# Peptides against a protein of PDB entry 7PB4: the designs that were tried, part 212

Target 1, 105 residues: chain A of PDB entry 7PB4
Amino acid sequence: KMLNIKEYKEKLLSTLGEFLEDHFPLPDRSVKKKKKNIQESSVNLITLHEMLEILINRLFDVPHDPYVKISDSFWPPYVELLLRNGIALRHPEDPTRIRLEAFHQ
Target 2, 218 residues: chain B of PDB entry 7PB4
Amino acid sequence: DALQMAVGYFEKGPIKASQNKDKTLEKHLKTVENVAWKNGLASEEIDILLNIALSGKFGNAVNTRILKCMIPATVISEDSVVKAVSWLCVGKCSGSTKVLFYRWLVAMFDFIDRKEQINLLYGFFFASLQDDALCPYVCHLLYLLTKKENVKPFRVRKLLDLQAKMGMQPHLQALLSLYKFFAPALISVSLPVRKKIYFKNSENLWKTALLAVKQRNR

## One batch from the design tools (peptide; made by RFdiffusion4, then SolubleMPNN)

Design b2_p17_3_s1 (from b2_p17_3, 8 letters changed)
Fold by OpenDDE base, seed 1:
Structure b2_p17_3_s1 (fold): chain B 105 residues (1-105), chain C 218 residues (1-218), chain A 17 residues (1-17)
Amino acid sequence: as target 1 above (105 residues)
Amino acid sequence: as target 2 above (218 residues)
Amino acid sequence: KEELFQLEVLDKALELS
């Protein structure tokens, strides 16, 4: 049963990866290089796919505390997209933490 | 100059020691407003002030006033728009500010220097269609951004579902008509041949300023 | 309102299934 869940997870992530890359890509950071003074916040933004992977993994690995802390690597539009579409939920007491919503009714 | 001092004030924040913080804020805000409406703002000034307006650093009234005077002298940087969209998603700005931003974005669309990165935000804008307050302006924005490659079956379904829920809205029909133009096979529904595409006049707030900008850049 | 992207994600998930 656990293997089937892992396989399903991997398949889900793989299928979502292509879709998310096509329709919700990260903006190209290339524009920031020319202006010297903007502190290159060297923060590497993760893809929406990677964000979902983190959320899914947390749900499976730590089901009793499935919340992930929002880091600087989390692009705000992605966070909003997940929250707005009911894919993720914000922690009721800590707005810096989000969890994957269970899709299975 | 007075403008640099004003921009610096908003960027660095109020100096704690000022006894009359409100008076100082109003002075600098008026300076920005006066220059913006008279001459327009440089792309760098818009970059700074737009982020401030959307970051939640100041109150909604101040943010609204700043956003209303985001009038370019020449161009708006695409990067400023991308950053602005990011700030909108942080949730520190009001719903009214979001509406105003989309109105601004539509009104100032032709003054944005490049569209490549904005086009990458297509999916995010499309996802905002479900917001009733934003929907008319987002449809207009999408009408300006939509390319053939953006017209996908799932988006067509979403638009049709939205139409079923909201009714036959002129802005939604305009977008659907564009979708049908790019991909007629995906839209089997006969759309009324509207001779005139109708969007809410988002530029009304900046009409005079936009005319002045166009005249200066000519 | 939250239902459309969920539906798309679900639809894609269901297509895998």
Scores: peptide ipSAE 0.025, ipTM 0.752, DockQ to the pose 0.032
Fold by OpenDDE base, seed 2:
Structure b2_p17_3_s1 (fold): chain B 105 residues (1-105), chain C 218 residues (1-218), chain A 17 residues (1-17)
Amino acid sequence: as target 1 above (105 residues)
Amino acid sequence: as target 2 above (218 residues)
Amino acid sequence: KEELFQLEVLDKALELS
């Protein structure tokens, strides 16, 4: 009856995936033809689901230091969404690092 | 030309050799303002300058002035708007800049070339409703963007909660009325029958410029 | 007051419990 932590994590991620895809999708990077000067940041952005997965995994794998460094693959609106809604917390001494809050407990 | 030099200055930063950085900045800013209000800006120029205004590269006063002169000659690229929204979320711009951006977005809405990607940002705009300073303008934007597929139970609940919090605001009532139109079963509460939709006049800052843009593109 | 997204995430989490 009791889902172990791993099973709960997987189920949570699965359930959230559909919700997040429906309501918070990534914008389609219009392949504007390389007009020369617009450095379209070649950075591949990850989904909000993937971002949460990273944060959840870090919390479980390294509970004493559950912070993840914000990379260029982190779409700023997603970061803001997580922080604004208390899903994630910025590291008090390093603003480039965020952690998941234990909202699943 | 002078405009290209001005845009280049804001994009690349000050050339080391300028003895008076402030004078140079003001010169270029005035150049942009002059061209924007007289002729409008090309979509590429708006793309560059809009992102600069929201990136936090310059101070709030400069950013505000740049944003106020984001007047298109013809169209605004949807991609510019998407990038701008991203910058808003980085948190390097002031609250007043955010308000101004939403006012700008509403005012310039018809000049944006496409809406498909902007529609994908619906959830992010909706999340901004909780900001009291943004709420009136976000409601107006959402009123322009909302489709039937956007009307979800959780969003209805949020709007009703906001109404409970802030009262029966005209902008919120307008949006709720649209929601009820699309999904009457989700909104059991009676809404006042208003013949006229009322939003704050966000376009007032650009009224003359917008008329000029429309005239040029007839 | 919990934000909309927080509530939605929590609601989904609770559905799994």
Scores: peptide ipSAE 0.031, ipTM 0.784, DockQ to the pose 0.032; fails the geometry check
Fold by OpenDDE base, seed 3:
Structure b2_p17_3_s1 (fold): chain B 105 residues (1-105), chain C 218 residues (1-218), chain A 17 residues (1-17)
Amino acid sequence: as target 1 above (105 residues)
Amino acid sequence: as target 2 above (218 residues)
Amino acid sequence: KEELFQLEVLDKALELS
């Protein structure tokens, strides 16, 4: 049963990966001309696939506290997309933390 | 330069705890407004001020006024637009500001220097179609952005579902007609042959300014 | 109101089932 869940998870992530990459890619950072504006934190943004993977893994690994802290690597449009569509939920007391919602009910 | 001082004020915030914070803010805002409507703003100034308007640093009234003054002298950087979309997703701006931004984006679309990065945001714009307040303007934006590669079966289904829900809206019909043009096999429904595509006139707020920009760049 | 993105994610998930 556990093997089946892991396999299903991997298959799900694999299938979603292509879809998310094709339709919700990150903007290309290369257009940032060297203008000295200091605040461009060289923060590496993660893909939407990676973000979902993190959320799914947290739910499975720590089901009693399935929340993930929003880092600078989380592109705001992705966060909004997940929240707006009911795929993720914010922690009721800490808006910097989000969890995966069971949308397959 | 008065404009530089004004932009600096909005960027860095008030340096001195002046008792007349509101008067100072109004002075700088008027400076930006005057320059923007007379001459337009440089791309760098738009980059700074657009982000400020959407960051939630100031109140909705101020943000609205700033956004209305985002009139280019020549071009708008696509990077500014990408950053702006990111700010919209942070949720610190009002719904009215979001609507105004999309109106602005449509109105200023031709003045954006490049479209490659904006095209990558297609999916996000498409997802915003579900917002009733944004839908007319997003349809217009998508009409401007849509390429053959963007026309996918799942998006067609979503548009048809949206039409079923909202009825035959002119802006939806316009977008569907474009989809049918790129992928006729995906849309079996006979769309009424409308000779004229009608979007809400997003340009009305900037009509005079846009004419001036076009005249200066000719 | 079924959200557009949620439906797409679900559709892809269902294809695996």
Scores: peptide ipSAE 0.035, ipTM 0.786, DockQ to the pose 0.032
Fold by OpenDDE base, seed 5:
Structure b2_p17_3_s1 (fold): chain B 105 residues (1-105), chain C 218 residues (1-218), chain A 17 residues (1-17)
Amino acid sequence: as target 1 above (105 residues)
Amino acid sequence: as target 2 above (218 residues)
Amino acid sequence: KEELFQLEVLDKALELS
């Protein structure tokens, strides 16, 4: 059962990866490095794929507390994208935490 | 100089516990406004101040005034725009500030040094079409950004759905016409032949300033 | 009505189910 779940998650993430890369790529980090004053340049931003992976894993690993804390590695446009499109939900009492919305069968 | 002091104030905050915080803020804001409208701002100054305006560090009134004076001396850095979009997503600015930003972005579009990274934000801009207040300006922005590779079936469907919901809005028609130009097979519906494309005049707020910028850079 | 991004994600997910 665990193996099947892992395989499914991997397949899901793989399939979504291409879509997300094509339509919602991260801006090139190289542009941010040139300006010393950009606080964001010091933070390693993760891909949307990685963000979803974190959310999916949390949902499966800790179903009773499926929320992930938004870190500095979470690119704000990605967070907004997920929330706006109903892919993720904010914690009702803690806006710094989000969970994956169950949309897949 | 006075501008550096003003920018520094907004960036670092008040150094001294000034008893008259409001007067100091107003003084520095006026300094920025004066320089911006007279000479324009350097790309570095815009980078700093644009982020401040969208970060929620100051109140909406102050943020609005800062954003209104984001007038370049020469160019705006693409990176500043990318960061600005990020701040918009953080949600610390008002809806009116978001509208103003998109108006600003359209108005200043030609002064942005590069477009490669902005083009990568296409999907995010497109997602903002669902906001009724932003939709006219986002359509204009997308009209400027759209390449053939951006024209996808799902986006066509979304635009048609929006048209069905909102009616035949001029800004939507303009964007759809461009989509049809790039991918006629994806748009089977007959679009009205419009001789002229009409967008809201986003440049109106900066018309005089933009003319001055163009004159200085000739 | 579901947003387009949600639909696209869902469609991809359903293809795997």
Scores: peptide ipSAE 0.030, ipTM 0.784, DockQ to the pose 0.032

Design b2_p17_3_s2 (from b2_p17_3, 6 letters changed)
Fold by OpenDDE base, seed 3:
Structure b2_p17_3_s2 (fold): chain B 105 residues (1-105), chain C 218 residues (1-218), chain A 17 residues (1-17)
Amino acid sequence: as target 1 above (105 residues)
Amino acid sequence: as target 2 above (218 residues)
Amino acid sequence: EEELFQLKVLDEALKLS
């Protein structure tokens, strides 16, 4: 049973690697908003691929607490995309945490 | 022909030189509507127009009218439905358009050439159950799609939670009864034995057209 | 298989967005 779960995880991750890397460039932050002074902490946004990888890893590695805290590196439109389409689920008591939906369960 | 010109207009967009863009749009829309209701549309025409209706290329009023005339002459391509669901994932269409799409999908379900890929979209449809406006139509669609392999513990939990929230809705009860049939061990709750399954009449918008399609394809 | 297909469709959706 454990071997099957690991194999499934690897298959999911490998499949994600095949199609997500080519098509989801991070939105070019090139909108130079000219506003000078505020040290906008250049939080590096992660790709959708990286986001899904984090969620998949958490689901399989920590199945009793499969939730990931949404960081500033999570681009809000990607989060919304996953939630709206049932790929991810928001924690019922903590809106800052999301998990991958357990399609295999 | 007039239909090809109309479809081409929607596909390529309005030609800049038309002084009366609204009049031209209305003319082409009426052409599509007339042919669709009289003869139905070819699968290729449905493919083009369905995607346009869900893409947000035109306003909600136009999209609604296009979607209402997505009546097949013979069959609808499964690929068109998969592409349509992709557009839904993008989320550029209005809530009313989503409702209309699910009504359309239920009404035209038997005219879709294949169901294998649509069945693999089960999770996307299931996720839409939480939308109160979509729930009745999604339940009907899921009732048509559900196989034993789709009945998973997490989905059972979600349906029961939804029932606790919304009450014992007829459409939800119908779906739960099907789930219990496939996986009785997962549903311990006693469901009322309903002799008749009642879904909202999604096909009412296309009742006359559907009869005509069935007659042409006999 | 269902999950993989849904991810593929999501990928297509992202191309459209």
Scores: peptide ipSAE 0.684, ipTM 0.894, DockQ to the pose 0.635; fails the geometry check
Fold by OpenDDE base, seed 4:
Structure b2_p17_3_s2 (fold): chain B 105 residues (1-105), chain C 218 residues (1-218), chain A 17 residues (1-17)
Amino acid sequence: as target 1 above (105 residues)
Amino acid sequence: as target 2 above (218 residues)
Amino acid sequence: EEELFQLKVLDEALKLS
């Protein structure tokens, strides 16, 4: 059972690497330039690939608490995309936490 | 021919220089509608037009009309359906278009050439159960798609939660009954034994067209 | 695998966006 889980994890990660790396440059920071002086919280947005990798790793590495806290590095449209399509699930009691859907269960 | 020109128009988009853009659009749309309802469309034509209808390239009214005439001459390519689901993920189409798509998918289900990849989209369809407008049609689709392998504990929980929220809906009960059939150990709740499964009649929009398709392919 | 295929379709969706 453990071997199957590890293999599955590796397969997921490898598949993500093959498809997502080439096609999704980080959205250009350029659009939000216009509004004034508020502290450029230069939070570097992560790619969808990186987001999924984090979620996958958490699910397999910490199965009893598979939820990841949404940070400022998580681009909201990506979060919505994952949630809307059933790839991720929001924590029922903490809206700031999401998990990868457990398709293998 | 006129159909090829019409499909080409939708694929390439309106030529900027046309003074009568709306008239041209209507002309081509009517051409597609006419051929689709009379003869059906080739799989390649459905592939192109289905993607256009879901891409948000045109307005909701146009997309709705295109989707309503996605009637096959013979078969629909599974690849077209997969691509369509990709567009749904993008979310550029209206809620009404999504409803219509699921109705279409149910109505045209038997005309799709293969189901293997569609079955692999099970999770995406299942996620759409949370949308009240989609739920009846998605239940019907899932009823057609569900295999024993799809019946997972987490999905059972989600269905039961959904039932708790919206009540004992006939379409949801039908799906739950199927789940219980495949995995009785996962569903401890007593479900009413329904002799007849009733889904919303999604086929009504295409009833005449579907009969014609079946007659042509006999 | 369902999840792998869904991720592939999601990737395609992103290309379309």
Scores: peptide ipSAE 0.679, ipTM 0.893, DockQ to the pose 0.613; fails the geometry check
Fold by OpenDDE base, seed 2:
Structure b2_p17_3_s2 (fold): chain B 105 residues (1-105), chain C 218 residues (1-218), chain A 17 residues (1-17)
Amino acid sequence: as target 1 above (105 residues)
Amino acid sequence: as target 2 above (218 residues)
Amino acid sequence: EEELFQLKVLDEALKLS
């Protein structure tokens, strides 16, 4: 059972690497240069790939608490994308935490 | 061909700055509508127009009209449906457009050439059950798609939770009954035995067109 | 596998966005 889970994890991660690496540029901070007043949030945003990797790792590494806290590095549109399409699930009691949907369970 | 020109307009946009953009758009839209309802559209035309309708390239009114005339001459390509679902994931279309799409998908289900990839989109469709406006139509779609391998414990939990929230809706009951059929051990709750499966008549909008399609393909 | 295909479709969706 553990081998199957590990293999599944690896397959998911490898698949993510194959598909997502090339296509999800972080929104270029450059376009917002014209509106002076948006405080360049000093926070480095992570890619959707990285976000999914974090979620996948958490699900498999800590299956009893598979939730990840949403950090400032999580671009809100990506979070919304995952949630609305059933890829991720928000914690029922803590809206700041999300998990990968357990498709294998 | 007038249809080719119309499809080309929607795909490529206007070639020349027409002084009357709205008139031109209406002309082409009417052309598509007329051909679609009379003869149906080729799979390639449906592919192009379906994607346009869901892309947000045009306004909601135009998108709605396009979707309403996505009537096949013969078949709909599965690839077109997969691409359409991709657009839904983007979320640029209105709620009404989503509803119409699911109604269309149910109505045209038998005309889709293959179902293998659509079946793999099961999770995306299932996620849409949480939308009250979509739920009846999604249940119907899932009823058509559900296989034993799709019936997982987490989905059972979600359906039961949804039932607790929404009550015993006929469409939800139909789906739950199917789930119980495939995995009786996962559903301990007694479901009323319904003699007839009840879904909203999603095909009513295309009833006449569907009859015509079936007649042409006999 | 459904999950893998969903990820593929998501990738396509992102390309469209």
Scores: peptide ipSAE 0.662, ipTM 0.887, DockQ to the pose 0.608; fails the geometry check
Fold by OpenDDE base, seed 1:
Formats: sequence, structure tokens, C-alpha cells
Structure b2_p17_3_s2 (fold): chain B 105 residues (1-105), chain C 218 residues (1-218), chain A 17 residues (1-17)
Amino acid sequence: as target 1 above (105 residues)
Amino acid sequence: as target 2 above (218 residues)
Amino acid sequence: EEELFQLKVLDEALKLS
């Protein structure tokens, strides 16, 4: 039985809440100090959980344009992690946009 | 025994007090290699050592040697493979280590006790198709893993796109043929009828060892 | 099920890092 798209979304979000919240602390701002050139941009980085939530919501809420623009709040190592492992995809024409891979389609 | 001491060394790390760290490491590595090739390793030993090889705890040369001696006495635990894939996701291992791991995984595939969780890692493996160095071995692995439920339209598109970029590679053709078998409606492109499925011989590194394992388990 | 398991494995990976 194809799980209702809504049910699947809820299950994904629920599952993410169970394990990601505990284990992906935002890198402490303190590590930024040693690499001189990272502009002290006061931008609050979001957690991997929050990033995935945004991607999941976009995929299900706007299926015709499931891409999210990468903001300064997206920690680059997290973006790379998602892309290299096939969890997310980069837009073919706009490298600043990524989407969650549609595993259910 | 000597093997337990060797495994313990790799697990716990070098004892600070040893003045001759390199000699000690080599001694323990040779012990593991010797036992692995002669008798194979227990599933627990493989679990520990495989994790170490992919964790980046030691240098690439050491990791490569450890991976080459991941020969089971009887079976490999599926959990060890899942954990290994987790380490691949971390991305601390070298490209050569990744290639060796996939070769190992294909070569040892029949000795893995269960496949249910490995099958659920299908997406991770599929994502690795984009790596030119990994692609031949990943295709072979996916050929072994692919079920009808894995054949999705988006994956078909990705495979066709990959073929357009890389050309009609034998390993890619084999996988596409399997996809067409499971879902003929998704693949409208005429695939050449290949009489023989061709993959790189990933098992060559372990050919003699694999024969020995099969003989012991008869 | 596949996606959920992959996310779980990813979580484990992050714990290992």
C-alpha cells in the first residue's frame, strides 16, 4: 500500500525528530575563530535536522518546484554530506538550489 | 592469543609507552594478516577491524592492509557492513579505500549473513554511481541487490543520464538490463542484448581465500 | 522504509564523526 504522501511526510519528520535532534549540535562558533578568513557573519547556522525538515517540507508542499535555495544559514559541510550521499540533489541549472531526493517516486 | 592482542591493539590504539610504535603496529598487522589468510577471521574480529579500517584512526596504508585481510572464517555480520557504510558517509577514508571496500563487499557478498538492511542502503550505493572510480564496482553491487521495488523512474533517468555521459559501459549495461527486466515500461530505450554480463573481477584479490572459506564451510 | 533507514545510518555516521 503506497503510504499516503502525507503519512510518509509525517513519518519522515517524526523519525528525524527522534534521532537528529540529539546528535547534531551546531558546530560551536568557537571553531570558527581559528580559520581567520571566515567572515564573522553573524548568521545563525541551522541544524541538520532543520535543514532536512525544510527540504522535506518543500518536497511535499511544493512538489512542482521542490528546490530550496541555499542560504548562509546552511552549513556547507552539511550540504555536502546530503549531496554526496544522495539524500539531496543540486539543481542542474542553479547550483544555489537543492532538493530532497524523492525516494518514494 | 596473538590475534586477540593484535585486534586489541587496533581497537584500543597504541599504548603510549611503546618506544617502537611502528614495529609494534607492523607486528600486529602481520599477525592479523597471517590468521586471516590461513583460517579467516571471526565475525566479531571483522566487525572491529573493518570499523577501524574505515574510521581513519590509522593511515591509508594500514587501512588498506586491514581491508585486504577482512576474510571471514564463516560469515560476515550485516551489522558490520551497515556500520562500514556509516563510515563511508562520514567521508574520512580515501578514495582508494572506498574502492577497495566496494570490491570487498562484492567479493564477500555471499558470506554476509543477512541482506535485508543492506538492501535498504540501496540509495547510498546508487549515489556512488556518480564517482567514476566507484561506478564499476557499485554497478556490480547494485546488480546483486536490485529488486523490483528499487527500480524507480528517477533512478532510471539517472542511469540513462549516466550512460549518456560515460557511454555504454558493460557494467552500466548490465544494471540497465536488470532494470528493464524488472520494469520494462520504464526503459523505452533498446538495450543491446548482451549474452554475457560483464563486471570487473572484484574477487581477484581474494580468489584463493574465498576458495578456502568455501571449503571450510562445506 | 529505505529513506528512513538511510537517515538512520546517516545519523549513526554523524555520531561517529
Scores: peptide ipSAE 0.680, ipTM 0.891, DockQ to the pose 0.669; fails the geometry check

